# Ledger of designs, part 36: peptides against a protein of PDB entry 2ODG

Target 1, 89 residues: chain A of PDB entry 2ODG
Amino acid sequence: MTTSQKHRDFVAEPMGEKPVGSLAGIGEVLGKKLEERGFDKAYVVLGQFLVLKKDEDLFREWLKDTCGANAKQSRDCFGCLREWCDAFL

## One batch from the design tools (peptide; made by RFdiffusion4, then SolubleMPNN)

Design b2_p15_8_s1 (from b2_p15_8, 5 letters changed)
Fold by OpenDDE base, seed 5:
Structure b2_p15_8_s1 (fold): chain B 89 residues (1-89), chain A 15 residues (1-15)
Amino acid sequence: as target 1 above (89 residues)
Amino acid sequence: SAEVELAEKLGREAV
């Protein structure tokens, strides 16, 4: 599988205060839904990712239930956070 | 509170 430029941009540097929409797989629609639920920053979603012990199935299911992410969107988002953690955590 | 409300959307089972 190949990654998007958005993915590469995210995993290349510290997360800081990046908005939730900076995560791969999270566009404007999903981003707004996440923000409405209190997940306004990428690091808040990272927190949930870590609480779920980096489990792919649990995280992707959570993301689907929380904002309606489809399979590709949840896969992209999970991969983005996994690779960021591999680099910086 | 905002913290409680957010927490309700976190913490799905991780086992």
Scores: peptide ipSAE 0.036, ipTM 0.538, DockQ to the pose 0.101
Fold by OpenDDE base, seed 3:
Structure b2_p15_8_s1 (fold): chain B 89 residues (1-89), chain A 15 residues (1-15)
Amino acid sequence: as target 1 above (89 residues)
Amino acid sequence: SAEVELAEKLGREAV
């Protein structure tokens, strides 16, 4: 599997105050749904990822249930956060 | 409170 440019842009630098929509797999539709649920920044979703102990199945299930992400979207988002953590956490 | 509600959304009990 190859990664997107959006993924590479996210994992290449500190997360800072980046919006939730900057995460790979999260577009405008999913981003708005996440924002409505209180997940307005990428670091809030990172928090959820860490609370779930970086478990792929639990995180992807949560993302699906929270904003309706499909399998590819949840995979891309998980991979994005995993690789960011490997670099910066 | 808003903080408690957000904490519940953050799936802490899923650990």
Scores: peptide ipSAE 0.029, ipTM 0.536, DockQ to the pose 0.109
Fold by OpenDDE base, seed 1:
Structure b2_p15_8_s1 (fold): chain B 89 residues (1-89), chain A 15 residues (1-15)
Amino acid sequence: as target 1 above (89 residues)
Amino acid sequence: SAEVELAEKLGREAV
């Protein structure tokens, strides 16, 4: 499957202090919902991804429950974090 | 606190 430029931009460099909205699949609507729940930085979502042991089903379900992400959004976000981790962890 | 609230939102099904 092809990836978005947003995905490529995210996975290409260290995460640093990037906002949660920089994650692929996370637009303005989902980003605001995540921020309201305390997940304001991409690295906080990364933390959740990691404590779930990178399990796709668990993470995508969590993202859905937390901000209402649909299947594509959660897939994009998961793939974004997976590929980032492959490069930097 | 905000920290406690965030912690409660993290780690579902965590190791």
Scores: peptide ipSAE 0.037, ipTM 0.534, DockQ to the pose 0.114
Fold by OpenDDE base, seed 2:
Structure b2_p15_8_s1 (fold): chain B 89 residues (1-89), chain A 15 residues (1-15)
Amino acid sequence: as target 1 above (89 residues)
Amino acid sequence: SAEVELAEKLGREAV
């Protein structure tokens, strides 16, 4: 499978203060839901990703439960964080 | 507080 440009843009540089909506798989709808739950920055979601020890199933389940992400959205988001960590962590 | 509430939404145990 191929990645999106949004994914490539995210993994190419330090995360900094990027909003949660900058994560691949997280559009405006999911982004607003995450923000309402306190996840306003991408690094907050990164924190949860790391607390779950980068486990794909656990993270994707959490994302689904937290904002209603579907399979593709959770896959894209997970892959985005995984590859960012591989490059920068 | 908002911080406490956020913390409670984080940190699901990895099983």
Scores: peptide ipSAE 0.037, ipTM 0.546, DockQ to the pose 0.102

Design b2_p15_8_s2 (from b2_p15_8 with E2S E6L E9K)
Fold by OpenDDE base, seed 4:
Structure b2_p15_8_s2 (fold): chain B 89 residues (1-89), chain A 15 residues (1-15)
Amino acid sequence: as target 1 above (89 residues)
Amino acid sequence: SSEVELARKLGEEAV
């Protein structure tokens, strides 16, 4: 499958203090919901991804439950974090 | 606290 420019922009460089909305699959609506739940930075979502041991099904289910992400949004977000970790961890 | 609640949300119960 193809990736978005947003995905490529995220996976290409250190995460730093990027907001949660910089993650692929996370737009303004999902971003606001994540921020309201305490996930204001991309690295907080990265933390959740790592706590779930990089498991795709667990992470995507968590994202759906936490902010209402649909299948494509959760897939895009998971892929974004997976590829970032492959590059930088 | 908010930090404790966030920690719970970070998947400890899901693992």
Scores: peptide ipSAE 0.072, ipTM 0.636, DockQ to the pose 0.107
Fold by OpenDDE base, seed 1:
Structure b2_p15_8_s2 (fold): chain B 89 residues (1-89), chain A 15 residues (1-15)
Amino acid sequence: as target 1 above (89 residues)
Amino acid sequence: SSEVELARKLGEEAV
């Protein structure tokens, strides 16, 4: 499927200190919820992604449970992290 | 959240 510019911007460079809201699929609403739960940086969500061994179903379920992400949002976020890892991990 | 709480969340689910 086609990716967003937000996705492309994220996967194009090292993650650094980018806020959680920089992740594809994570808008202001989900970003605030994640931040409230301690996931303020994209790399913290990356950590969870890696702890779950990059498993799509587990990660997307976690994201849904953590911030209420819908199917598209969780898919976009997963794809964003997957492709970032393919490039930089 | 606290460091402990974050650690819990990061370990909440595993393969």
Scores: peptide ipSAE 0.058, ipTM 0.622, DockQ to the pose 0.109
Fold by OpenDDE base, seed 3:
Structure b2_p15_8_s2 (fold): chain B 89 residues (1-89), chain A 15 residues (1-15)
Amino acid sequence: as target 1 above (89 residues)
Amino acid sequence: SSEVELARKLGEEAV
């Protein structure tokens, strides 16, 4: 599978204070829902990813339940965080 | 508090 430019932009540098909407798979609609639930920064979602021990099924299920992400959106978001961690963690 | 509630959302019941 190929990645998006949004994915490549995210994994290329430290995430710092980037908003949750900077994550691949997270558009304006999902981003607003995540923000309403307290996940305003990408690093907060990273925290959840790490608490779930980087488990793909658990993370993607959590994302679906939390903001209504579909299969592609959750896959893109998971892959984005996985590859960022491979580079920087 | 809001902080405690966020912590609960951050994986306490997800694992």
Scores: peptide ipSAE 0.062, ipTM 0.621, DockQ to the pose 0.106
Fold by OpenDDE base, seed 2:
Structure b2_p15_8_s2 (fold): chain B 89 residues (1-89), chain A 15 residues (1-15)
Amino acid sequence: as target 1 above (89 residues)
Amino acid sequence: SSEVELARKLGEEAV
């Protein structure tokens, strides 16, 4: 399926200090909720993604439980991190 | 500290 420009922008370069809101699927609402829970940087969410051994179901469930992400948002976020890791890890 | 609490949250989400 088609990816967003936000996805393409994220996976195209090193993550660095990008805020959590730079992740595909994470808008202002979800970003604020994640930040309130301590996930202020994209690399912190990456850490959780890696701790869960890149498992899609586990990660998407975690994201839903943590910030209320819906199916599309969690799918977009997972895909964003997966493709970034494929390129840079 | 906030760092310890974040680490705990991450640890609780283990596989």
Scores: peptide ipSAE 0.061, ipTM 0.629, DockQ to the pose 0.110

Design b2_p15_8_s3 (from b2_p15_8 with R8E E9R E12R)
Fold by OpenDDE base, seed 4:
Structure b2_p15_8_s3 (fold): chain B 89 residues (1-89), chain A 15 residues (1-15)
Amino acid sequence: as target 1 above (89 residues)
Amino acid sequence: SEEVEEAERLGREAV
């Protein structure tokens, strides 16, 4: 499958202080839910991704349980963080 | 899973 422009924009540079909504698959609805849980920055979600040892199933399950992400949204978010880590971590 | 629950707990505690 092809990636979105949002994905490409995120993986192209260090994430710095980018908001959680800058992650692929995370729109306004999911972003607000994540922010309400304290995940206001993309790097906080990155932290969770790393705590789960980059495991796709665990991360996608967590994202679903935390903000109600569907299969596509969780896949996009996971892929975004995976490729960012491959480039910068 | 148990791993997800633990990770979620740690996340909430950190906030």
Scores: peptide ipSAE 0.125, ipTM 0.717, DockQ to the pose 0.130
Fold by OpenDDE base, seed 1:
Structure b2_p15_8_s3 (fold): chain B 89 residues (1-89), chain A 15 residues (1-15)
Amino acid sequence: as target 1 above (89 residues)
Amino acid sequence: SEEVEEAERLGREAV
């Protein structure tokens, strides 16, 4: 499977102050739910990803439990953060 | 899992 343009746009540059909704797999609905939990910026979700030691199963489970992400959404979000870290961390 | 719960706690405390 190929990546989305949203994925490519996110992994191409430093994260900065990008909103949580800029993450692949995170749209307006999931983004608002994450914001309500205090995850208003993409870098806050990155922090969670790193605290979970980049573990795919743990991160995807957390994302599902936190905002109701389905399997595709959590996979896209995980892949987005993994590749961003490979490029910039 | 315990790891997820701890990570969520830390996240809430950080914001």
Scores: peptide ipSAE 0.119, ipTM 0.707, DockQ to the pose 0.145
Fold by OpenDDE base, seed 5:
Structure b2_p15_8_s3 (fold): chain B 89 residues (1-89), chain A 15 residues (1-15)
Amino acid sequence: as target 1 above (89 residues)
Amino acid sequence: SEEVEEAERLGREAV
């Protein structure tokens, strides 16, 4: 499967203070919903990803329940964090 | 799942 440019941009460098909307699969609508729940930075969502032991099903279910992400959005977001961790963690 | 619910709770409490 191919990745988006947004995915490649995210996994290419340290996360720093990037907003939650910089995650692949997370646009303005989902990003705003995540921010309202306290997940304003990408690293906060990374924290949730790590708390869930990098489990794909658990993380994607959480993302769906938290902001209404569909299957593609949750898959893109999971893949983004997985590959970032493989490179930098 | 229970794990998701707990993770969501911890996330809210941590903010």
Scores: peptide ipSAE 0.121, ipTM 0.708, DockQ to the pose 0.134
Fold by OpenDDE base, seed 2:
Structure b2_p15_8_s3 (fold): chain B 89 residues (1-89), chain A 15 residues (1-15)
Amino acid sequence: as target 1 above (89 residues)
Amino acid sequence: SEEVEEAERLGREAV
């Protein structure tokens, strides 16, 4: 199993003001749904990830319920945030 | 199924 280039690009540098769509697993469709719910920046989703104490099952369930992410998308997004936190938090 | 089709559609949105 390997990560995507999108994942590698995200975890390689500080998050800053990156849009929610920069997260691995979050494309245009899911990104728009997240933005409509107030999650316009990647750091807002990071906030939710941290509030859930970095719990994979809870986060992936939340993401599914919030924007309709499938198993792969939620796994990719979770892994992206986990590795970013390991590097920068 | 519609569910599978939607999942596949969503899967194509990101690289």
Scores: peptide ipSAE 0.217, ipTM 0.727, DockQ to the pose 0.029

## One batch from the design tools (peptide; made by RFdiffusion4, then SolubleMPNN)

Design b2_p16_1_s1 (from b2_p16_1, 6 letters changed)
Fold by OpenDDE base, seed 1:
Structure b2_p16_1_s1 (fold): chain B 89 residues (1-89), chain A 16 residues (1-16)
Amino acid sequence: as target 1 above (89 residues)
Amino acid sequence: MKELIEEGVEKAKELL
């Protein structure tokens, strides 16, 4: 499975204060919708990922329900957070 | 902001 450079850039280092839009799969449209719901930082979405016990189906469903992410976008975002957690959590 | 996050967390918890 291929990954984007955006994915690789995110998983390579601690996320710190990176904006939500730095997550793979989260572009301008989804980023704005997430920010309107209070998810302005990537680490806030990480929090939801952890609340959902890193479950792929639950996280992707949540993301879809929250910002309208499609299957590709939710898969990319999940993969981004999963690999980041594997490296740094 | 806090209220928005609380709503988001609650929605996630409902999936568990």
Scores: peptide ipSAE 0.340, ipTM 0.847, DockQ to the pose 0.163
Fold by OpenDDE base, seed 4:
Structure b2_p16_1_s1 (fold): chain B 89 residues (1-89), chain A 16 residues (1-16)
Amino acid sequence: as target 1 above (89 residues)
Amino acid sequence: MKELIEEGVEKAKELL
């Protein structure tokens, strides 16, 4: 599967305090919605990813329910966190 | 904010 530069930039280094909008698949619209729900940092979304035991279907459904992410956005976000975890977790 | 996150975590756990 082809990844975006945004994905590559995110998975290349520890995420630290990166905003939620730095996640692949999370643009301005979804980022704002996530922030309004308390998910202001990428690591908070990582937390949800981990609570859901890294399950793709569960995480993508959660993301859809939480901010209205479409299939591509949720796929990109999931892939971003999966690859980051493979490297750093 | 903390309460919102805690609520979200509990909701996510219900999906398991």
Scores: peptide ipSAE 0.228, ipTM 0.792, DockQ to the pose 0.164
Fold by OpenDDE base, seed 5:
Order: structure tokens, then sequence, then C-alpha cells
Structure b2_p16_1_s1 (fold): chain B 89 residues (1-89), chain A 16 residues (1-16)
């Protein structure tokens, strides 16, 4: 499987204050829904990823339940956070 | 916002 440029851009550098929409798989629609739930920064979603012990199934289920992410969106988002953590955590 | 985050955290924790 190939990754998007958005994914590569995200995993290449520290997360900092990047908005939630910077995460791969999170577009404008999902980003707004996440922001409405208080998840305005990528690092807040990272927090949930860590709370769920980096478990793919649990994180993807949470993301689906929270913002309505489909399978590809949740997979892309999970992969983005996993690879970022592998590089920086 | 804090309460919303708390709801999000609780939802995640319920999956564990």
Amino acid sequence: as target 1 above (89 residues)
Amino acid sequence: MKELIEEGVEKAKELL
C-alpha cells in the first residue's frame, strides 16, 4: 500500500500545534466534527490514540464513533499516527 | 471544551 503526500508531510516533522485536519484521512468534514467534540489539534487525537494503547481496531472504532470516519479514513489516520509515533515518540 | 474532551476520553476508555 502507498501513502499520501499528506501522510508523508505529517510523519516527517514534529506535530506541534498542527490542526486535527493535518492528519491523514481527516478532511474538512471529519475535521469539523472532531473540532466540535473538542479535538481541535492533532495532538489531542494523538492523546486518544495513546489512551487506546495504539491499538488499531480500538482507535479506528473510536474515530468512526466520534466523527463518522469510514474504513479508509480511519486506516489512514491510524497509520499516520502510528508512523509519527515510531519516528518521534 | 474540557467536558467534551472528557466525554471523548471516556468513550475511548470504554473500548478497553
Scores: peptide ipSAE 0.340, ipTM 0.849, DockQ to the pose 0.160
Fold by OpenDDE base, seed 3:
Structure b2_p16_1_s1 (fold): chain B 89 residues (1-89), chain A 16 residues (1-16)
Amino acid sequence: as target 1 above (89 residues)
Amino acid sequence: MKELIEEGVEKAKELL
């Protein structure tokens, strides 16, 4: 499974204060919806990912219900956070 | 925004 450059850029370094839109699978539309719900930074979404114990199905369902992410968007976002955690957590 | 975050965390926990 190939990844995007956006994914590679995100997983390559500590996320710091990166906005939620820096996550793979999260474009302007989904990013705005997440921000409206209080998820303005990538690390806030990371927090939800960790609360859900890194479970793929639970996280992808949460993301769909929260911002309307489709299957590809939720897959890309999950993969982005999973690989970041493998490198830095 | 703290209240929104707390609500989000609570909703996430309901999926566990």
Scores: peptide ipSAE 0.110, ipTM 0.703, DockQ to the pose 0.167

Design b2_p16_1_s2 (from b2_p16_1, 8 letters changed)
Fold by OpenDDE base, seed 3:
Structure b2_p16_1_s2 (fold): chain B 89 residues (1-89), chain A 16 residues (1-16)
Amino acid sequence: as target 1 above (89 residues)
Amino acid sequence: MKKLIEEGVKKAKELL
């Protein structure tokens, strides 16, 4: 499965204070919706990912319900966080 | 924010 440059840029370094829109699969539309719900930083979404025990189906369902992410967007976002955690957590 | 954390945890528990 090929990844985007956005994915590669995110997983290459500690996420620090990166905005939620830095996550693969999260564009301006989804980013704004997430920010309105209080998920302004990538690390806040990481927190939800971890609380859901890194479960793909649960996380993707949560993301869809929270911001309206489609299948590709939720897949890309999940993969981004999974690979970041594999490298840094 | 505490309320955001509580809502996130609540939603997670509902899904688990």
Scores: peptide ipSAE 0.115, ipTM 0.721, DockQ to the pose 0.147
Fold by OpenDDE base, seed 2:
Structure b2_p16_1_s2 (fold): chain B 89 residues (1-89), chain A 16 residues (1-16)
Amino acid sequence: as target 1 above (89 residues)
Amino acid sequence: MKKLIEEGVKKAKELL
């Protein structure tokens, strides 16, 4: 599957203090919803991803339930975190 | 912050 430049930029370097909106699939709308629920940093979403044991279906379902992500958005976000973890975790 | 973590874990447990 093809990836976006946003995805490539995210997976290329340590996450640091990057905002939640830096995650692929998380635009302004979803980012604001996540921030309102306390997920202000990408690493907080990473935490949830890890608690769900990196399971795609579980994470994508959680993301949908939490911020209303559609299938593409949740897929992009999952792929972003998966590949970041493969590189840095 | 603690509540966010606890609620996130709780939700995760519901999915797992």
Scores: peptide ipSAE 0.117, ipTM 0.724, DockQ to the pose 0.144
Fold by OpenDDE base, seed 4:
Order: sequence, then C-alpha cells, then structure tokens
Structure b2_p16_1_s2 (fold): chain B 89 residues (1-89), chain A 16 residues (1-16)
Amino acid sequence: as target 1 above (89 residues)
Amino acid sequence: MKKLIEEGVKKAKELL
C-alpha cells in the first residue's frame, strides 16, 4: 500500500511528545476533536491502539466513534501506528 | 479529562 510522507515521517523515529495531529490520517479537524477528548499526544492514541490489542477493526471503529474519522483517515492512522510499533515496540 | 480517558479505556476493554 502507498503511504504518505506524513506516515513516513512518523514511523521513522520515536514518537516522543509528538502531538496527536502528527499521526497519518489525523488532520487539524480530527486532531482538535481528539484533543478535546483528552487524546492530545500521539502516544495517548497509541495507548488506545494497544489496549485494543492492535486490532484493526476495533481501533478504526473507535477512532470513527471518537473523532468522526472516515475510512481513509482511520486506515491511515491505523497503518501509521502499526508500522511505528513494528519498528519501535 | 483523565477520568474520561480512563472510562474510555475501560469501555475499550469491554469490546475485547
């Protein structure tokens, strides 16, 4: 699957304190909604991803329910976290 | 805010 530069930038290094908006698929709109719900850092969303045992369907559904992510946005975000975990977790 | 996140985690675990 083709990935974005945003994806590549995120998966290339430890995420540290990166904001939630640094995740692929999470733009300004979704980022703001996530922040309003307490998911202000990428690592908080990572936490949810891990709690859901890295399950794609569960995570993408959660993301949709939480911030209104569409199918592409949730796919991009899931893929971003999956690839990051493959490299660093 | 912390409580909301904790509740979210709890709910997520129920989905497993």
Scores: peptide ipSAE 0.097, ipTM 0.711, DockQ to the pose 0.159
Fold by OpenDDE base, seed 5:
Structure b2_p16_1_s2 (fold): chain B 89 residues (1-89), chain A 16 residues (1-16)
Amino acid sequence: as target 1 above (89 residues)
Amino acid sequence: MKKLIEEGVKKAKELL
């Protein structure tokens, strides 16, 4: 499987204050839903990812339940955070 | 924000 440029751009540098919509798999629709739930920054979603012990199934289920992410969106988002953590955590 | 964290932790505990 290949990654998107959005993924590569995200994992290449510190997360900083990037909005939640900077995460791969998180477009405008999902981003707004996440923001409505208080997940306005990518690092807040990272926090949830870490609380779930970086577990793929748990994170993807959480993301689905929280913002309605489909399988591809949740996979892309998980992969984005996993690879970012591998690089920077 | 505290409430968000608590809700997030609660959801996580439900999944774990």
Scores: peptide ipSAE 0.113, ipTM 0.720, DockQ to the pose 0.144

Design b2_p16_1_s3 (from b2_p16_1, 6 letters changed)
Fold by OpenDDE base, seed 2:
Structure b2_p16_1_s3 (fold): chain B 89 residues (1-89), chain A 16 residues (1-16)
Amino acid sequence: as target 1 above (89 residues)
Amino acid sequence: MKELVEEGVRKAKELL
């Protein structure tokens, strides 16, 4: 599948202190909802991704339940974290 | 905020 520039920008470098909104699929709306629940940094969502053992279905379900992400948003976010981990973890 | 994060982790663990 094709990826967005946002995805490519995220997976190209160490995550550092990037905000949660830097994740592909996470726009302003979802980002604010995640931040309100303590997920202010992308690395906190990465933590959830790792706790769920990088399982796509579980992560996408969690994201949907946590911030209301739709199928595309959760897919994009999952793909972003998966490819980042492939490169840096 | 810490409690919220911890609760999130707990909920995620329950999915496993």
Scores: peptide ipSAE 0.172, ipTM 0.747, DockQ to the pose 0.165
Fold by OpenDDE base, seed 4:
Structure b2_p16_1_s3 (fold): chain B 89 residues (1-89), chain A 16 residues (1-16)
Amino acid sequence: as target 1 above (89 residues)
Amino acid sequence: MKELVEEGVRKAKELL
C-alpha cells in the first residue's frame, strides 16, 4: 500500500519530541483527544504501541477506544509506528 | 502522569 507524505516524514528520522499529531492518521481532532488523555507526544503513543507488543489488532483497538480513530486512521498510525520502529528500535 | 501509565498498562493487560 502507498503511504502519505506525513508517514514518510515521520519514519524518516528519530521522533524526538514530535507531537502526537505528527503521527500518520492522527489529525487535529484525534490529536486533541489523545492529548487530553495524556498522550501529548508521539513517543507516548509509541510507548503504548510497545506495551501492546506491537500487535496491530490490539493497538488499533486501543487507539479506537482512546480517541475514536476509524479503521484508516488506526491503520495509518499503526503503520507509521511499525515502520519507525523497524528503522530505529 | 503515573496514572496514565498505569491506565495504559491496565488496558494492555485487558487486551493481552
Scores: peptide ipSAE 0.133, ipTM 0.723, DockQ to the pose 0.142
Fold by OpenDDE base, seed 3:
Structure b2_p16_1_s3 (fold): chain B 89 residues (1-89), chain A 16 residues (1-16)
Amino acid sequence: as target 1 above (89 residues)
Amino acid sequence: MKELVEEGVRKAKELL
């Protein structure tokens, strides 16, 4: 599968203080819902990803339950964090 | 906030 430019931009550099909406698969609607739950920065979602031991099924289920992400959105977000971790963690 | 971290950890433990 091909990746989006948004994905490539995210995985290319340290995430620093990037907002949660910078994650692939997270648009304005999902970003707002995540922010309302306290997940305002990409690194906060990264934290949840790591606490779930980088497990795809667990993370995607969590994301769905937390903000209503569909299958593609959760897959894109998972892939974004996985590849960022492979490069920088 | 500490409450957010605790809630996230709790939810993760429920899934694990």
Scores: peptide ipSAE 0.136, ipTM 0.723, DockQ to the pose 0.149
Fold by OpenDDE base, seed 5:
Structure b2_p16_1_s3 (fold): chain B 89 residues (1-89), chain A 16 residues (1-16)
Amino acid sequence: as target 1 above (89 residues)
Amino acid sequence: MKELVEEGVRKAKELL
């Protein structure tokens, strides 16, 4: 499968203080929901991703439960974080 | 913020 430009832009550079909405698969709707739950920065979601030991199924389920992400959104977000970690961790 | 971390960890443990 191909990735979005948003994905490529995210995985190409350090995460820094990027907002949660900069993650692939996380648009305005999901971003707002995540922010309401305290996940305002991409690195906070990264933290949860790492706590879940980078497990795809666990992370995608968590994301669904936390902000209502659908299958594509959770897949895109997971892939974004996985590839970022492959590059920078 | 601490509560958020604790909640995240708790939820993660429930999934693991």
Scores: peptide ipSAE 0.140, ipTM 0.728, DockQ to the pose 0.145

Design b2_p16_1_s4 (from b2_p16_1, 6 letters changed)
Fold by OpenDDE base, seed 2:
Structure b2_p16_1_s4 (fold): chain B 89 residues (1-89), chain A 16 residues (1-16)
Amino acid sequence: as target 1 above (89 residues)
Amino acid sequence: MKELVEEGVKKAKELM
């Protein structure tokens, strides 16, 4: 699948203190909803991804339930974290 | 803030 520039920018470097909205698939709407629930940084969502053992279905379901992400948004976010982990974890 | 995150973590674990 073709990735976005946002995806490529995220997976290219350590995420540090990047906001949750820097994740591929997480726009302004989903970002605000995640922040309201305490997920203000990308690394907090990474934590959930790791707790779920990097399972795609579980993570995408969690993201949907948490912020209302649709199939594309959850797929893009999952792919972003997966590839970041492959590079840096 | 921490309480919200903790609830989120618990919710994620419930999917396991």
Scores: peptide ipSAE 0.265, ipTM 0.828, DockQ to the pose 0.164
Fold by OpenDDE base, seed 5:
Structure b2_p16_1_s4 (fold): chain B 89 residues (1-89), chain A 16 residues (1-16)
Amino acid sequence: as target 1 above (89 residues)
Amino acid sequence: MKELVEEGVKKAKELM
């Protein structure tokens, strides 16, 4: 499947201090909900991704439970973090 | 905020 430009922009460089909303699949609504739960930076969500040992099902379930992400949003976010890790981790 | 993150981490670990 094709990726978004947002995905490509994220995976192309170190994430640094990028806000959580920079993650593919995370728009304003989900970003705000994540921030309310303390996940204000993309790297904090990366932390959860790593705690879950990069497991897709677990991460997507966590994201759904945490901010109400739908299947596409969670897929996009997972793919974004997976590909970023493949490039930089 | 830190406590909220810790709750999130705990919840994530509960999925394992």
Scores: peptide ipSAE 0.278, ipTM 0.835, DockQ to the pose 0.162
Fold by OpenDDE base, seed 4:
Structure b2_p16_1_s4 (fold): chain B 89 residues (1-89), chain A 16 residues (1-16)
Amino acid sequence: as target 1 above (89 residues)
Amino acid sequence: MKELVEEGVKKAKELM
């Protein structure tokens, strides 16, 4: 599958203090909802991804339940974190 | 394994 430039930019470097909205699949609407739930930084969502043992179904379901992400948004976000971990974790 | 993870996530969510 093809990836977005946003995905490529995120997986290319350490995420540091990047906001949650820097994750692929997370736009302004979902980003604000995640921030309201305490997920203001990309690394907080990474933490949830790791707590869920990198399980795709659990993570995508969590993201849907937490901010209302659709199937494409949750897929893009999961893929972004998976590939970042493959490179840097 | 998924059940244990789901329980942990549920508890974490309740604390948030």
Scores: peptide ipSAE 0.123, ipTM 0.747, DockQ to the pose 0.074
Fold by OpenDDE base, seed 1:
Order: C-alpha cells, then sequence, then structure tokens
Structure b2_p16_1_s4 (fold): chain B 89 residues (1-89), chain A 16 residues (1-16)
C-alpha cells in the first residue's frame, strides 16, 4: 500500500502540537468534527489510540463513531499513528 | 474542552 505525503510528513518527526488535521485521513470535515468533540491536537487522538491498546478495529470503530470517518479515512489515520508510534514511542 | 475529551476517552474504553 502506498502512503500519502501527508502520512510521510507526520511520521517523520515528533508530533508536538500538531493539529488533529495533520493526521493522515483527517481532512477539513473530519478535523472540524474532531475539534468540536475536544480533539484539537493530534496527540489527543494518539491518546485514544493508546487507550485502545493500538487495536486497529477498535480505533477505527471509535474514529468512525466520533467523527464519521469512512474505511479509507480510518485506515489512513490508524496507519499514521501506528507508524509514528513505531518510530517514536 | 476537558469534559469533552473525558467523554471521548470513556467512549473509547467502552469499546474494550
Amino acid sequence: as target 1 above (89 residues)
Amino acid sequence: MKELVEEGVKKAKELM
């Protein structure tokens, strides 16, 4: 599977204070919905990913339930966080 | 804002 440049840019460095919209799969629509739910920073979504023990199905379900992410969006977001954690956690 | 995040965390935990 090929990744987006957005994915590569995210996984290449510590996420710091990056906004939630910096996550692969999270565009303007999903980003706004996540922010409305209190997930303004990428690291807050990382927190959810870790609470769910990095489980793909659980995380993708949570993301879908929280912001309406489709299968591709949730896959891209999960992959982004997984690879970031592999590099930096 | 913190309350919203807490609810989000709770919902995530309910999936486990």
Scores: peptide ipSAE 0.226, ipTM 0.800, DockQ to the pose 0.166

